# Peptides against a protein of PDB entry 3V4L: the designs that were tried, part 89

Target 1, 386 residues: chain A of PDB entry 3V4L
Amino acid sequence: GQPLAKDKVALLIGNMSYWEHPKLKAPLVDVYELTNLLRQLDFKVVSLLDLTEYEMCNAVDEFLLLLDKGVYGLLYYAGHGYENFGNSFMVPVDAPNPYRSENCLCVQNILKLMQEKETGLNVFLLDMCRKRNDYDDTIPILDALKVTANIVFGYATCQGAEAFEIQHSGLANGIFMKFLKDRLLEDKKITVLLDEVAEDMGKCHLTKGRQALEIRSSLSEKRALTDPVQGAPCSAEALVRNLQWAKAHELPESMCLKFQCGVHIQLGFAAEFSNVMIIYTSIVHKPPEIIMCDAYVTDFPLDLDIDPKHANKGTPEETGSYLVSKDLPKHCLYTRLSSLQKLKEHLIFTVCLSYQYSGLEDTVEEKQEVNVGKPLIAKLDMHRGL

## One batch from the design tools (peptide; made by RFdiffusion4, then SolubleMPNN)

Design b2_p14_1_s2 (from b2_p14_1, 9 letters changed)
Fold by OpenDDE base, seed 3:
Structure b2_p14_1_s2 (fold): chain B 386 residues (1-386), chain A 14 residues (1-14)
Amino acid sequence: as target 1 above (386 residues)
Amino acid sequence: MEVKLVSTDPQLSL
């Protein structure tokens, strides 16, 4: 019979906005496209951009809570990274320069913890450099991995080699995702699928002799990302897992705000990633005596680091939201919240209506406070303990 | 448009 997954869970991390290191671009598109593909494969996907060390640890811990016996676990990482002594290190955005293993997440430690969950499949897709970090000679004493015969690593590059992104004026995939996305939905053993991706990458004139996919596998069974999820969650643990994932993906409901002047505003929310939300405001009703009115969002929680200069844009693209802009209503003001993981409290903010009456030169302001609870990933309290 | 590959290695920018 076809193998069954008890469930399928993916954590996707894209680090780009490094503090002490060169900024990347590809992880934005790569995490987004991979999220959409894995959702078509019935994966529960958590997608996160620009995580600190602490946030990455907590994201991994929450991911591990979703894992159980026979669950398929997929970890994707796009960002800076290195490989020392056969151990892969993912570099957080707050990593110092130079970084060390103590500032980074070891993928083999995550694999150990996944093996403790008795997972049905462990897939790591590592879109990072694999050069040695010459500033860290620490040999991690890793505990011996269990012989689970269910492990697959897809490394975007060879050992000791660099990963590359395409320098384009627009959004573009990294090299690995460019080829992976074209095959990811194929009903093939994951190692066969990755081998075909490696062949496609090897045929590309851009990557030939610069970047090659490495596949490391102990996978003894014919497991595919297309393997169906076992029917209705019968276990209490499966129900809890489904509820936990659903909480991390719950958007606030759209609101109709009514101001004293008779203006009505639609306030709406869209998810770009599990930690990235777009707020949009639109005027849905305006009295004829009001000649101009705009609805601004302001007074966000300090934890979100929202610069007002980047809020209330006339297009999603002006906020940096290029991926979901087609799915957003037009003629709004848009604000991108890119760090929802940092939210300790409820998302409370002010909607400020600025308006002008016909025949009055002065602008009038009305304000309403809005509480939308904890949106998306903020429901997981990934900053519990700071 | 010249498609340029850029390394994601932070050590090359030091």
Scores: peptide ipSAE 0.260, ipTM 0.789, DockQ to the pose 0.542
Fold by OpenDDE base, seed 5:
Structure b2_p14_1_s2 (fold): chain B 386 residues (1-386), chain A 14 residues (1-14)
Amino acid sequence: as target 1 above (386 residues)
Amino acid sequence: MEVKLVSTDPQLSL
């Protein structure tokens, strides 16, 4: 019979806004496009940008809670990284310069924990450099991995080699994602699919002799990303997993705010990533005696580090939201909340209506506090540790 | 448009 997945879960991490290291660009587009493709493959996808060491650990731990016997697990990472002694290290955005293994997440440790879950398939897609870090001579004492025949690594580059971004006049994929995205939906054994991606990348005149895909696998079975999910959740654990994933993807409901002056504001929410939300406001009703009015969002929780200079923009693109702008309503004011993983409490903020009456020179203000609970990834309380 | 490859190796910026 066709292989069945008990469920399909993916964690995608894109680190780009490093504190002490060069900023990247490709992870933004790569995580977004891969998220949309994996959703078409019936994956439960958590997509996270710009994680600290602590936030990366918590994201991995929450991902491991979604894994169980016969579940397909996919981890994608795009960012800085290195490989020492056959161990792959993902570099968090807060990593010091130079970083060491103690400041980074070891992929082989994550693999060990995934093997303890008896997963049906483990896929690691590592879009990072694999050069040795000469500032760290630490040999990790890894416990012996279980002998399993369900592991696949797709390394964007060869051992000891660099991964590359494309500098173009706009948004562009990394080299690996550029070729992976064209084949990811194919009903093929995952190792055959990745081998075809390796051939396509090897034909590219830009990357030939600079970057090549390396595939490592123990996969003895025909497993594909297209393998159907086993029907209705047959276990309490499958129900818990589905509920936990649903919590991490719940947006606040759209609200109609009514002010005393008779102005009505529509307040709406959109997800760009599991930790990135767009708030948008629009005037939906204005009394004729009010000649001008604007609705601003303000007084955000300090933990979100919202710069007021980037809030209340006339376009999504002015907030740094280039990917979801087509799916947003037009003629709003837009605010991008990045770093929802830092939100300790409910998202409480103020909607401030500034308006002017016909024949009065003075502006009037009305304020309404809004509590939208914990949106998206903020429901997982990633800031508290597990 | 000129397509340039840029390494994601942070050690090349030192």
Scores: peptide ipSAE 0.271, ipTM 0.791, DockQ to the pose 0.548
Fold by OpenDDE base, seed 1:
Structure b2_p14_1_s2 (fold): chain B 386 residues (1-386), chain A 14 residues (1-14)
Amino acid sequence: as target 1 above (386 residues)
Amino acid sequence: MEVKLVSTDPQLSL
């Protein structure tokens, strides 16, 4: 019979906004496009941008809680990375310069923990450099991996080689995702799918002799990302997993705010990623005696590091949101919350209405506090370890 | 427009 997945879970991490290292661009598009494709494959996807070491550890721990016997686990990482002694290290955005293994997440340690969950399939897609870090002489003593015959690594590049971004005038994929996305939905054994991606990448004149996909697998079974999820959640663990995933993707409900002047504001929310939300405000009713009015959001929790200069923009693109802008209502003010993983408390903020009456020169302000609870990834309480 | 490949290796900035 066709293999069945008990469930399918993916963690996608894209690190771009490094503090002490060169900023990247491709991870934004790559994580977003891969999220949409894996959702079509019935994966429960957590998508996270710009994580610190602590936040990456917590994201991996939460991902491991979703894994169980016969579950398909997929980890995708796009960002800076290195490989020492056959161990792959993902570099967090807060990593020092130079970074060491103690500042980074070892993929082989994550694999060990995934093997303890008796997973049905373990897929690692690593869109990072694999050069040696000459500043880290640490030889990790890894315990011997169990022989599970269910592991697949897709490395964007060869051992000791670099991964590359395409710099174009607009949003562009990394080299690996550019070819992976065209085949990811194919009903093929995952190693066969990756071999075809490697052949497509090998035909690209830009990457020929610079970057080539490397596949490492112990996969003895014909498992595919298209393998159907086993029917109705028969276990308490499957129900818990479904609830935990649903919490990480629950948006606040849209609200209609009514001000004393008779102005009505629609407040809406959109997810760009599991840790990135857009707030948008629109005037839905205005009394005729009010000639001008604008609805600003302010007084956000300090944990979110929101610069007011980047809030309340006339377009999603001015906030740095290029991916979901087509699905957003037009003629709003937009604010992008890019660090929802940092939110310890409820998302409480102020909606400020500034307006002018016909025949009055002075602007009037009314304010309402809004509590939307914990949106998206903030429901997982990833901070419970501090 | 020339498509440029840019390395994602942070060690190239050292």
Scores: peptide ipSAE 0.264, ipTM 0.793, DockQ to the pose 0.594
Fold by OpenDDE base, seed 4:
Structure b2_p14_1_s2 (fold): chain B 386 residues (1-386), chain A 14 residues (1-14)
Amino acid sequence: as target 1 above (386 residues)
Amino acid sequence: MEVKLVSTDPQLSL
């Protein structure tokens, strides 16, 4: 019969904003596009940008809580990385220079933990360099992997080789995602799909002789990303998984704020990623006696590390939000919260209305505090491990 | 426009 997945869960990590290393660009687009494709494949997708070592560990732990017997698990990583002794290391954004294995997440350790969950399929898509780190000769003592016949690795590059991003004046995919996205929805065995992606990369004049996809698999069954999810979640574990995922993707409801001056503001929320939210404000009603009126958001929790210079922008793009801008209302002020994984408390902030009456020179301010609870990934409380 | 490939290897920037 056609294989069935008990459920399908994906963790996508895109690291770009490195502290001590060159900044990347492709992971933003790659994580976003892959998220949308995997959602069309009925995956529960957690998408995270710019994680520290601690945040990456917690994201993996939360992902492993979503895994169970017969669940399809997909881990995608785009960022800096290396391979020592056949072990793949994902480099967190806070990794020192030089980094070592102790500062990085070992993919084979994650695989071991996934194998303990008796998953129906384990897919690793690693869009990172696979060069040796010459600053760390530590041979990790990894426990022997169980012989499970449901593992697929797609490495964006060959062993000992570099991965490349496309520097363009606009948004561009990494090389791997550029070809993967065109085939990802195909109803094919995942190893056959990846082999076709490898052929497409090999035909491209840009990538030919520079980057080639490596497929490593022990997949004995005809498993595809298109495999249907088994019907209604009847198990307590499946209900818990559905609730856990739903919590991580719950946006605050849009609010209509009314000020004493008679101005009405619409406050709205949009998810760019599981840890990235756009707040937008718009004036929906203004009394005719008010000539100037703006609605700013301020007084955010310090844990979010919001630069006020990047808040309250006239376009989503000025906040660094290029992907969801088409789905946002126009004529707002926009603020991008990119670090929701850092939020320990409720998201409380101030909406400040600045306005001027006709014939008065002085600007008047009214303020309202807004509590939206824990938005998106902040509901998982990734900090509880301290 | 010339599409420039750039390595994501941080070791090349050292």
Scores: peptide ipSAE 0.249, ipTM 0.785, DockQ to the pose 0.539

Design b2_p14_1_s3 (from b2_p14_1, 8 letters changed)
Fold by OpenDDE base, seed 4:
Structure b2_p14_1_s3 (fold): chain B 386 residues (1-386), chain A 14 residues (1-14)
Amino acid sequence: as target 1 above (386 residues)
Amino acid sequence: METKLVSTDPQLSE
């Protein structure tokens, strides 16, 4: 019979905004597009951008809590990375220069932990460089992996080689995601699908002789990403997993704020990623005696590192939100919260209405505090390990 | 516009 997944869970990490290393661009688009594709495949997807070492560890730990017997686990990483002695290291955004294994997450350690969960399938998609780090001579003593025959690695590049991104004037995928996205929805054994992606990369004049997909697998069964999830979650563990995922994706409801002057504001929320939310404000009612009014958001928690210069923009793109801008209402002020994983408390902020009456020169302000609880990934309390 | 491939290897940017 066709294999069934008990559930399907994916963690996607895209690191771009490195502190001590060159900034990347492709991971933004790659994580977003892969998220949408995996959702069409009935994956529970956690998508995270720009994680520190600590935040990456916590994201992996939370992902491992979603894994159980017969669950399909997919880990995607796009960012800086290296490979020493056949061990793949994902580089966090706060990694020092030079980075070492102690500053990075070892993929083979994650695989070991996934094998302890008795998963139905383990897929690793690693869109990173695989060059040796010459600054790290540490030989990791890894525990022996179990023989589970359910493992697939898709490496965006060959061992000892570089991964490349496409620099265009606009948004572009990395090389791997550019070809992967065209085939990801195909009902094929995952190793066959990846082999076809490897052929497509090899036929492309841009990538030929520069980047080639490496497939490493121990997959004894015909498992596909299209494999259906087994019906209603009957186990307590499946219910917990569904609740945990739902918590990580709960967006605040849109609010209608009423000010004393009679202005009504719509406050809305949109998820770009599991740790990235857009707040938008719009004037939905204005008394005729009010000639000008704007609704600003301010007084955010300090843990979110919100630069006021990037808040309250006339377009989503001016906030750095290029992907969800089509799904957002027009004629708003937009603010992008890109670090929801840092939020320890409830998201409390101020909506400030600035307005003028006809025939009065002075600007009047009214303020309303808004508490939206813990949005998206902030509900997982990734900080509870401190 | 010419499609440029740029390495994601931080070691090459020096």
Scores: peptide ipSAE 0.241, ipTM 0.778, DockQ to the pose 0.530
Fold by OpenDDE base, seed 5:
Structure b2_p14_1_s3 (fold): chain B 386 residues (1-386), chain A 14 residues (1-14)
Amino acid sequence: as target 1 above (386 residues)
Amino acid sequence: METKLVSTDPQLSE
């Protein structure tokens, strides 16, 4: 029969906004496009941008909680990285310069933990450099991996080589994602699909002799990303997994706020990523005696590090939201919350209505506090040390 | 505009 997945779960991490290292651009588009493709493949996708070491550890731990016997696990990483002694290290955004293995996440350690879950398939897609870090001579003592015959690595580059971004006049993919996205939906064994991606990348005149896909696999079965999920959740664990994933993707409900002056504001929410939410406000009713009226969001939790200069913009693009802007309502004020993983408590903020009456020069203000609970990834409490 | 490849290796930016 066709292979069945018990479930399909993906963690996608894109690190770009490094503190002590060069900023990247491709991971934004790559994580977004891969998220949409994996959703079409019935994956439960957690997509995270710009994680610290601590936040990356917690994201991996939460991902491992979604894994179980016969579940397909996919980890995608785009960012800085290195390879020492055949071990791949993902570099967090807060990594020091120089970074070492103690500041980074070892992919082979994650693989070991995935093997303990008795997963049906383990896929690693690593869009990072594989150069040696000469500042780290630490040989990690890794426990012996189990012989599970269900492992696939797609490395964006060869051992000891660099990965490259495409700098163009706009948003562009990394080299790996540029070719991967065109084939990802094909009903093929994952190693055959990646081999075709390697051939397509090898035909590219830009990357020929600079970057080549390496496929490392121990996959004895015909497993594909297109393999159907086994129907209704057959176990209590599958129900718990589905509920845990649903919590990490729950948006606040849209609200209609009514002010004493008779102005009505629509407050809405959109997800760009699992840790990135856009708040938008629109005036849906205004009394005729009010000539000017604006609705601002303010007083966000300090843990979110919201710069007021980037809040309440007339376009999504002015907030840095270039990918989801087409799916947002028009004629709003937009605010992007890019670090929802940092939210310890409920998201409480103020909607401030500023307005002017006909024939009065003075601006009047009314305020309403809004509590929307824990949106998206903030429901997983990634700040509570496990 | 010319398509440029930029390495993601942080060690090349020195």
Scores: peptide ipSAE 0.250, ipTM 0.788, DockQ to the pose 0.533
Fold by OpenDDE base, seed 1:
Structure b2_p14_1_s3 (fold): chain B 386 residues (1-386), chain A 14 residues (1-14)
Amino acid sequence: as target 1 above (386 residues)
Amino acid sequence: METKLVSTDPQLSE
């Protein structure tokens, strides 16, 4: 019979906004497009941008809690990275310059932990450089991996080589995602799918002799990303996994705020990623005696590090949100919360209505505090160790 | 505009 997945879980990490290293662009688009494709494949996807070392460790730990016997696990990483002695290291955004293995996440350590979960399939898609880090002479003594015959690595580049992004006049994919996205939905053994992606990349004049996909596999079975999920959750663990995933994707409900002046505001929420949310405000009712009114959001938790200069924009694009702007209502003020993983408490903020009456020169302000609980990834309490 | 490939290797910024 066709192989069945007990469930399908993916963790996607895109690191771009490095503190001590060159900023990247492709991971934003790559994580977003891959998230949408994996959702069409019935994956439970957690998508995270710009993680520190601590936040990456916690995201991996939470991902490992979703893994169990016969579950398909997929880890995608786009960002800076290196390879020493056949070990792949993902570089967090807070990594020092130079970074070392102690500042980075070893993919082979994650694989070891995934093998302990008796997973049905382990897929690693690593969109990072594989050059040696000459500042790290650490030879990691890794324990021998178990022979599980269910591992697939797709490396965006060859050993000792660089990965590239496409700089064009707009949003563009990395080279790997550009070709992967066109085939990802195909009902093929995952190694065959990746071989076809490698052939497509090899035909590209831009990448020829600069970047080539490397596939490393021990996969003995005909497993595909299209393999159906086994029916109704028959175990307590499957129910827990479904609930944990649902928590990481639960948006706050939209609210209608009523001010004393008779203005009504719609407050809405949209997910861009599991750790990135757009807040939007719109005036839905205004008394005729009020000639002008605007609804600003302010007083965010300090943990979110919200710059007021980037809040309350007239377009999603002015917040740095280019991907979900089509699905957002028009004629709002928009604020992008890009670090929801940092939220330790409930998301409490102020909605400030500034308005003017006909025939009065002075502006009037009314304020309401709003508590929306823990949105999206903030429900996983990834900070429980600090 | 010419499509440019840019390396994601942080070590090339030296």
Scores: peptide ipSAE 0.253, ipTM 0.786, DockQ to the pose 0.567
Fold by OpenDDE base, seed 3:
Structure b2_p14_1_s3 (fold): chain B 386 residues (1-386), chain A 14 residues (1-14)
Amino acid sequence: as target 1 above (386 residues)
Amino acid sequence: METKLVSTDPQLSE
């Protein structure tokens, strides 16, 4: 019979905004496009941008809680990374310069933990450099991996080689995602699919002799990303997993705010990623005596590190939101919350209405506090220290 | 604009 997945879960991490290292661009588009493709494949996808070491650890822990016997687990990482002694290290955005293994997440440690969950398939897609870090001489003593015969690594580059992004005037994929996205939906054994991606990369004049995909697999069975999920969740654990994932993807409901002046504001929310939300405000009703009227969002929780200069933009693109702009209402003010994983409390903020009456020169302000609870990934409390 | 490949290796930026 066709193999069945008990469930399918993916964690996608894109690190770009490094503190002490060169900034990347490709992970933004790569994580977004891969998220949409994996959702079409019935994956439960958590997509996260710009994680610190601590936030990456917690994201992995939450991902591991979604794993169980026969579940397909996929980890995608795009960012800085290195490979020492056959161990792959993902570099968090807060990693020092130079970074060491103690500042980074070891993929083989994650694999060990996935094997403890008795997963049906373990896929790692690593869009990072694989050069040795000469500043880290630590030989990790890894425990022996179990012989599970269900492991697939897709490395964007060869051992000891660099990964590349496409520098263009606009949004562009990394090299790996550029080819992976064209084949990801194919009903093929995952190793066959990745081999075809490797061939496509090898035919490209840009990548030929610069970047080649490496496939490392122990996958003894025909498993595909297209494999159907087993029907209705029969176990309490499967129900809990589904509820946990659903919580991490719950947007606040759109609100209609009514001000004393008779102005009505629509407040709306859109997810760009599991930790990135766009807030938008629009004037839906204005009394005729009010000639000018703007609705600003302000007074965000300090944990979100929101610069007011980047809030309340006339376009989503001015906030740095290029991917979801087509799905947003037009003629709003837009604010991008890019760090929802840092939110310790409820998302409370102020909607400030600034308006002017006909024949009065003075601007009037009215304010309303809004509590939208914990949006998206903030429901998982990923900021909670152990 | 010429399509350029840029390395994601942080060690090349020093």
Scores: peptide ipSAE 0.243, ipTM 0.781, DockQ to the pose 0.547

